# Ledger of designs, part 350: peptides against a protein of PDB entry 8OXM

Target 1, 371 residues: chain A of PDB entry 8OXM
Amino acid sequence: FKAEFRLAGGVNLPKIIDCVGSDGKERRQLVKGRDDLRQDAVMQQVFQMCNTLLQRNTETRKRKLTICTYKVVPLSQRSGVLEWCTGTVPIGEFLVNNEDGAHKRYRPNDFSAFQCQKKMMEVQKKSFEEKYEVFMDVCQNFQPVFRYFCMEKFLDPAIWFEKRLAYTRSVATSSIVGYILGLGDRHVQNILINEQSAELVHIDLGVAFEQGKILPTPETVPFRLTRDIVDGMGITGVEGVFRRCCEKTMEVMRNSQETLLTIVEVLLYDPLFDWTMNPLKALYLQQRPEDETELHPTLNADDQECKRNLSDIDQSFNKVAERVLMRLQEKLKGVEEGTVLSVGGQVNLLIQQAIDPKNLSRLFPGWKAWV

## One batch from the design tools (peptide; made by RFdiffusion4, then SolubleMPNN)

Design b2_p30_3_s3 (from b2_p30_3, 16 letters changed)
Fold by OpenDDE base, seed 2:
Structure b2_p30_3_s3 (fold): chain B 371 residues (1-371), chain A 30 residues (1-30)
Amino acid sequence: as target 1 above (371 residues)
Amino acid sequence: DEEEKRREEEEKKKELEKLLEEALKEAFSK
């Protein structure tokens, strides 16, 4: 292990450690806590199964629709190493790094990322109307720049075009599979981009099965499809390649209903897979920057006192698991808001929900919905 | 025909559960 570590951005401050393997190769490793690694490991397997389903279908295989997976290696009962994909960067680091972020470089007269965050934090406890107005002001003065990622990394026009398509396909596949699995906490530090493939790598998979909706500030979008995410697709935005890849992914997911239900049922009842939202996890995910200093020592101590009566926990757990399975079955049938939709209708509704400024303005400010 | 499809689907479910358990064991055994 090198003595130098970098903090990856994010609430858990995961440590990026450069390791020299026995093969003499340097590998970047992301060091996370045990529980995060376990949740990530389980969700990586679900993604591998989804990838298998996508590879079996001729149309999704031809489009190379896949979710990028990473290897989780548990090192101990308290620490593990995620194989950090060498040549990945958090989209937040590229976009909103204070020193050399793309927003600062390409839009120097726009609001700083800090100014945007401050404005949204000031309205966090205000009405939805006030949040919407301030979000629209922030968006007006913070214009998207993520198109420049592919332009900076891929100078050859043919390579640039192919990488932009790879990015768009990756966003589509991860968005639809993420929606089906109810993935939350899709902030700009939990989404990496591969600097060579332009594909997304989703990390920190601990908010699943729509548990983001029970956070103190509920998640209001099905996936991250913010202005910068859309800008990376180029001039067509969500139309054309993205929409078609979403529809084809959704078609495969809906046609695999029984397989996906069985997989999720096994995972929901795995006593080793903690997918439930607890108050400490909820507090941690929606901590204010001011509160980061105090809660680090107490998270290890209070895991003992939340011995609420095992019987009431089990009954509540079973009811939540049943609701998750029912909601998954609805999604896989195309049932949205009590109406059965076609694949195209369902994908359209999800896109509209994800890009709606009213939904985006209601998110926790730490999610950075303006990015 | 419907019962045979149901058996094939149940066998595929068991095979997927087993693959999931094996993959879980492999992910946690290293």
Scores: peptide ipSAE 0.014, ipTM 0.367, DockQ to the pose 0.015
Fold by OpenDDE base, seed 4:
Structure b2_p30_3_s3 (fold): chain B 371 residues (1-371), chain A 30 residues (1-30)
Amino acid sequence: as target 1 above (371 residues)
Amino acid sequence: DEEEKRREEEEKKKELEKLLEEALKEAFSK
């Protein structure tokens, strides 16, 4: 292990450590807390199952629709190492790094990432109308630049085109699988892009099963499909390849309803898988940057021995689990807002919800919905 | 038979739970 560590961006501020393997190769490793690693590990298995379903279908297999997975390697009872995808970067680091972010490089006259964040934080407690107006002003003065990721990394036009398609397919697969699993909006630091494949890797899977909807600032989008995410797809945006890949992914998910329900039901009732939102986790997820200083969550594993007073908590837990399963069943039936939609209709609704500036303006400003 | 289907679903659940536990253990034992 090198003595140097970098903080990965993200909710849980995971430590990136450089490790020299027994093969003499340096490997970056992401070190997280145990509980977060368990959640991530469980979700990686669900993603592997989804990938198996996608590989069984001829249309999704031909498109190589997969959600990228990473290995979770626990080091101890309190720490584990994620096999960091060597050659990945957080999209937030590429886009809005303070020193040399793509927005600053390509759009030097736009608002800074800090100005955007400040403006949205100033309206955080205001009306939805005021949030929308300020979000539109921010968006007007902070134009997307994520198209330049593939242009910088892939100089050959044929390779560039192939990688842009790989990116678009990865966004589509992760968006639909993420919606089915209720991952909701994803912080820009919790989405990594592979610099070689242009595929996305979702990390920090602590919010699942629509638990983002019960946050102090509830999620309002089914998945992250912000302007930069869309810009990375190139000129077609959400149309063409993205939409078709979403539809084909959704078709496989809906046709796998029984399997997915069974998997999720097992996970929801696994006493070792804490998927429920708690107030501390909610605070941590939506903390203001100014309050980042002193809460070292020494999440003492011992304080999770806060004895669930078994009886009343179990009934509340079961009712939440039942509601999650019911909502999952609705999604897999194409039931949206009390109406049964076709795959195309459902995917269209989800895309419209995800790109709607009204929904994006209502998100927690810390998640940077303008990026 | 609805009871047989229910038993098959419960067995599939247990098998999936075991696979999940084993894969969690394998993830956590390395």
Scores: peptide ipSAE 0.000, ipTM 0.326, DockQ to the pose 0.018
Fold by OpenDDE base, seed 1:
Structure b2_p30_3_s3 (fold): chain B 371 residues (1-371), chain A 30 residues (1-30)
Amino acid sequence: as target 1 above (371 residues)
Amino acid sequence: DEEEKRREEEEKKKELEKLLEEALKEAFSK
């Protein structure tokens, strides 16, 4: 172990540790808390199952539609190491790093990432109209640059084109599976991009089953499809490859309804899988940068003594689990707002919801919906 | 004992992995 750790810029302050293996290879490892590792491990298993479903279908297999998974290696009861996908970078680090981010390099006259965040934080408690106006001003003065990721990494035009397609397929697969599993909007630091494959790796899977809708600032998008995410797809944006890959992924998910329901049911009732949103987790996920100083929640282990009526907690848990299963069943039937949609209709609705500036303007400013 | 709790959690994780594999096998055997 090198004594130097870097904080990955992320909600949970994951520690990046450079480890020299017994083979003499340096491996970056992400060290997270115990509970985050369990959630990530369970969601990686669900992603592996989704990948199995996608691999069995000829149309999704031909398109190489997969969710990138990572190995969760538990080191101890209280700490585990996620094997980083070697050669990944957070999209947020590439885009909005303060020193040499792509926005600063390609758009030096645009607003800084800090100016954008400040403007959106100033209107956080304002009307939806005021949030929308400020979000549109921010977006006008903070133009997308993520197209340059593939252009910088892949100089050969044929390779560049293939990698841009791999990126677009990865976004489509992760967006639809993320919607089905209710991952919602994803912080830009919790989406890694592989510098060799251009595929996305989603980390920090602690918000699942639409629990982002019960946050103090509810999520308003089914998945992250912000302007930079779209810009990385190139000139066609969401039209063409992305849409078709979403439709084919959704088709496989809907045709696998019984399997997905059974799997999610087992996971929801697993006493080791804490997927529920608690007030402390909600506060932590939407803490203001100004509030970061004081509340180190020392997760003192002693709050186990509130043996409050196991029956009422269990009944409330069971009702939430049933609601999650019902909503999952609706999604897998194509039921949106009480209407049964075709795969194309459902995917279209989800894309429109995800790219709508009105929905994006209502997101928690800490998640940087303008990036 | 912290080591006993560790073994119980590793066992429960294996049991969950097994339940997921069994649920997958059942769902694919139909």
Scores: peptide ipSAE 0.005, ipTM 0.345, DockQ to the pose 0.017; fails the geometry check
Fold by OpenDDE base, seed 3:
Structure b2_p30_3_s3 (fold): chain B 371 residues (1-371), chain A 30 residues (1-30)
Amino acid sequence: as target 1 above (371 residues)
Amino acid sequence: DEEEKRREEEEKKKELEKLLEEALKEAFSK
């Protein structure tokens, strides 16, 4: 282990440690100190299964549609090593780093990331109308720049084009797979980009099965498709390659309904996989910067077992698991808001929901929906 | 100087915009 660590941005201040293997290779490792890395490990297995389904289908295989996976070595419930994909950076670090973020470099006259955050925090407790107005003002004065990622990294035009396509495919695949699995907490520090492949790596998979909808500030988007995410696709935006890759991914997921339901059912009833949202986790995920000072690490484990009868807990858990399975089945049938949609109709609805500034303005300010 | 940094950032932007145009031309020529 090197003595030097980098802080990956985010509430957990995950430590990126450089480990020298016995082979003399440096491997960056993310050490999470508070998160249940079992959730990440389980979700990586689900992603591998989704990748197997995508690889079996000729159309998705030809498009190289995959969700990037990483190795998780859980050391404990609260600690473990994520093998950090060498040559990945959080999209938030590239876009909104305090010193040399792409927004500052390419849009120096726009609002700072701090000004945007401040404006959205000031309206956090306000009406949806007030949030929308301030979000639109922030968006007008904070224009997307993520197109420059591929332009900076890939100087050869043919390589640049290929990498922009790889990015767009990665966004599409991860968005649809993430939607099917109900993956939440997709803030800019939980999405990495590979500097060599332009593919996205989703980390921190602790909000799954739509549990983001029961947060104190509910998640209102099916996946992250913010203005910078779209800008990285280039001039076509969400049209063309992205839409087609979403549709082809959704076709494979829907055609694999029985397999996906069986997999998720096993996971929902795994006693080692705590996917349920609890109040402490909810508070943690939506912690305000002001509250960082008062949460002393002395949440002693001794906060009394409210002896809710074991029977009532089990019945409540089973009812939540059943609802998750039913909702997953609906998604895989194309049932949205009580209507059966075609693959194209379902994908279109999801894209519209994800880019709707009314939905984006309602998100927790820490999610940075303007990025 | 903050003005020199802004000029360097604007030059980098122009260079990147040029690379984008070249990349688009090559990508649409295939």
Scores: peptide ipSAE 0.012, ipTM 0.332, DockQ to the pose 0.012

Design b2_p30_3_s4 (from b2_p30_3, 14 letters changed)
Fold by OpenDDE base, seed 2:
Structure b2_p30_3_s4 (fold): chain B 371 residues (1-371), chain A 30 residues (1-30)
Amino acid sequence: as target 1 above (371 residues)
Amino acid sequence: EEKEEEEKKKEEEERLKELLEKALEEAFSL
């Protein structure tokens, strides 16, 4: 290990360290503190399996549909080393960095990222109508700029076009697989973009199996398809390449129903894989500025109050696991809101849900739905 | 044919399950 480290952006200020391997190669490592990297490790394996399914299908293979994976070395329940993808940046860092962010550079007369966040925090405890009105005002005064990522990084028009397609395919694949697995907490710091490939790398995979819906502020979108995410696709937006790649990914997922159910069943009943939402994790994910003062690091999980009878915990766990499996089976059958949909119908519903300003306005302000 | 495709699918599911279990063991044995 080198003695020098860099801070990555984000709430947890993860440390980027350079490691010299026994092979003499320098490898960048991201050291996350407090994150359960075991969840990330497990979900990376699930993504590799999804990638295997996508590579077997001729239509998804031809489109190069894949989820970017990284190596995770869990060191403990509270620490580990992520393979830092050299040449990745959080989309939030590119978009909303206070000094040199793309919104400030390309839209200097728009609201600052801080002003947008403040406005949405002020209405956090208000009605859905008030949240929607303020969200629409924020969106009007904070216009998307993510198209400039590919334009800045790829000056050759042919390369630019290829990379924009790679980005669009990566968004589509990760959106559909993320929906099937019920991935939550898709905020702008949990999604990295590769500066060379234009592909997305999803990190912090601790909110899975729709556990984002049981947060104090429930998640209301199936995946991140915000205005900047769409702007990165270029002039066609969600139409054409994105929609077709979503449909082809969903087709492979639905045709792999038994495999995906078996995989998820093993994970749900793995005693080492803590996928359940707990109150401390919920508080951590949706911390209010008022709550920062009382979180003394001496939340010892006093094992004392979790002495609810092991039997009641096991029964509650089993009921949640069964509900997760049932909902996964519904998704893989195309059952949405009690109706069986075609692949195209299901993908269309998910896109509409993800772009709906009413759903976006209801998200936790820390998710930054206006970005 | 359909039965051989179902058996191949089942063998492939078992192989994916074994790969997952092994990958979980490797992820937790560190």
Scores: peptide ipSAE 0.023, ipTM 0.487, DockQ to the pose 0.015
Fold by OpenDDE base, seed 5:
Structure b2_p30_3_s4 (fold): chain B 371 residues (1-371), chain A 30 residues (1-30)
Amino acid sequence: as target 1 above (371 residues)
Amino acid sequence: EEKEEEEKKKEEEERLKELLEKALEEAFSL
């Protein structure tokens, strides 16, 4: 181990340590000191299984549809070493890191990230109509810039095009698999981008099986498909490559229904796998002091709303697990709102839900839905 | 043919289940 460590961005300030292996290779490792990395470890195994299913299908294999996985070595219930993906950056760090963020560099006359956040925090307890109006004003004055990531990193036009395609495929695969598994808390610090491959790495997998819907501010989108995420795809946006990669991923997931149900059933009934949302975790996720902005939301978020949503969770663990399995089975059958959809119909509904500014405006401000 | 595809699918599901159980044991045995 080198004596020097770097802090990664984000609330938990994970330590990046450089390790020399017995093979003489330097490996970066991320040490998280407060999060239960067991859930991340388990979900990485599920992602590897999903990758195996995607590799077996000829259409998804030809498209190289994979979720980027990382090695998790849990050291304790509250600490572990992540094999840090060397040459990854949080999308939030690239986009909205202080004065050096891509928004400030390319759109110096737009609202600052701080101004956007402040405006959305001011309406956090307001009506959905007021949230929508302020979100639209923020979006008008905070224009997407994530296209510049690939333009800065890949100067050769042929490489640039190939990397933009790799990015679009990575977003599609992770969005659909994330939706099937009900992965939440997809804020801009929980999504890394690889500076060499342009592929996404999803971290902090502690909100799964749609448990984001039972947060004090419920999650209203199936995955992160915000304006910057779409801008990174280039001129076609969500159409063409992204949509087709989502459809092919969904087709593999639906054809693997029995396997995925069996896998998730084992996980749900594992006594060591704490996937359930607890009150303290819910509070921690939505009371996180966001980065360096002194705007502590006043602790007077009434204990009553948190208690109401949590009192309805007085269902026996088994009833919650059964409901998760039933909802997973519905997704894998293409059942949405009581209607059976085709793969194309289901993917279209999910895209529309994810890009709807009404859904985005209802998210917790810390999710940064305008980015 | 359909029975051999169903049997291969079951063997694959069992193998995936065993891999998952083993991965869970490895993840929690630390």
Scores: peptide ipSAE 0.024, ipTM 0.544, DockQ to the pose 0.015
Fold by OpenDDE base, seed 1:
Structure b2_p30_3_s4 (fold): chain B 371 residues (1-371), chain A 30 residues (1-30)
Amino acid sequence: as target 1 above (371 residues)
Amino acid sequence: EEKEEEEKKKEEEERLKELLEKALEEAFSL
């Protein structure tokens, strides 16, 4: 290990450690402290299975529809070594870095990321109408710039076009698989983009199986499809390549219903896989900047002594697991709001839900739905 | 043909289950 570490930008201040392997190769490693790396490890395995399903189908294989995975080596419940996705950057760092973010570079007269966040935080407890109005004002004065990622990285027009397609395919695959697995909205720091492939890498998979809907500010979108995410696709936006890749991914997922249900059932009942939303995790995920000072979670180990009747916890857990499986089965049947939809109808509904400014305006402001 | 595709699909599903269980065991036994 080199004695030097870099802080990766993000809430958890993950430490990037450069390690020299026994092979003499330098490998960057992300050391996440306090994150449930087991949940990330498990979800990476589920992504590998989804990739296997996508590789079997000729239409998804021809389109190279894959979710980028990374190696997770959990060292404990609270520590592990992530193989740092070498040559990736958080999309949030590219877009809204305080010094050299793309919004500041390309739109210097727009609102700052801080001004946008402040405006949305001021209306956090207000009506949905007031949230929507302020969100629309923020969006009008904070125009998308993520198109410039591919333009900066890929100067050759043919390469640029190919990489923009790779990005669009990656967003589509991860959006649909993320919806099926109930990952919901993803914080902009938890989506990495590969600077060589333009593919996305999703990290910090601590919200799965629609547990984002039970947060203090519930998720209102099936996946992150914000204005910058769409802008990265170029002039067609969600139409054409993105929509077709979503439909083909959804078709494979629906045709793999039994496999996916069986996989998720094993995971939900694995006693080592803590997918449930607990109050501490909920508070941590939606912590207000003002509340950061006092909650040192001295997770003193001692409060494990509430032997709440294992039976009542187990019954409540089993009911939640059953509800998750039922909802997964509905998704895989194309059941949305009690109606059976075609693949195209379901994908269309999900896209409309994900891009709706009314849904985006209701998200937790800390997750920056205007980016 | 359809039965052989269903059997192959089941064998592949069992193989995916075993791979998952093994990956879970490896992830949790570290």
Scores: peptide ipSAE 0.025, ipTM 0.513, DockQ to the pose 0.014
Fold by OpenDDE base, seed 4:
Structure b2_p30_3_s4 (fold): chain B 371 residues (1-371), chain A 30 residues (1-30)
Amino acid sequence: as target 1 above (371 residues)
Amino acid sequence: EEKEEEEKKKEEEERLKELLEKALEEAFSL
């Protein structure tokens, strides 16, 4: 290990450590000290399985539809070493990092990221109507700029086109796989983009199996498909390549129903895999930046020895697991809102839900649904 | 043919399950 570390951007300020391998190669490692890396590790395995399913299908294989994975070595429930995604940047860092963010560079007369956040935080406890109105005002004065990522990184027009296509495919695959696994909305800091491939890497997989719906501010979108995410696809937006890649991914997922149910069932009943939403995790995910001061990490793992009758916890857990499996089965059957949809119908509904300003306006302001 | 395809599918699901269980054990045993 080198004595020097760098801070990666992000809510958790992960440390980048340079390691020299036994092969004499330097490798960057990301050390997370606050995240459940076991959940990340498990989800990476599930993503590898989804990738295997996608590689078996001719239509998804031809499109190179994959969810990008990274190596996770959990060291504990709260610490571990991630293979640093070398040459990746958080999309939030590119878009809204202080003075050098793409929004400030390309849209200097728009609202600042801080102004947007402030406006949305002021209405956080207000009606859905008030949230929607303020969100629309924010959106009008904070126009998307993520198209410039590929334009800055890929100067050759042919390469630029290929990379924009790779990005669009990556968003489609991760959106559908993420929906099936119930990852929900993803914070902009938890989506990395590879500066060489234009593919997305999802990190911090602490919300799965629709547990985002039971947050104090519930998720209202099936996946992150915000205006900047769409802008990165270029002029076609969600139409054409994105939609077709979503449909082809969903076809593979639905045709792999039994396999996916079996996989998720094993995970849900694994006693080592804590996927459940707890109040502390919920607070952590939806904390205000101003409230960061006093939550000392002294929540020892030992305080889970609150002797709630093991029997009542187990029955409640099993009922939640059963509900998750039922909902997964519904998704894989194309059952949405009590109606069986075709793949195209289901994908269309999910896209419409994900881009709906009414749904986006209801999200937790900390997740920056206007970005 | 259909039975052999169903059997192959089951074997593949069991193999995926075993791979997952093993990957989980490896991930949690570290």
Scores: peptide ipSAE 0.028, ipTM 0.429, DockQ to the pose 0.015

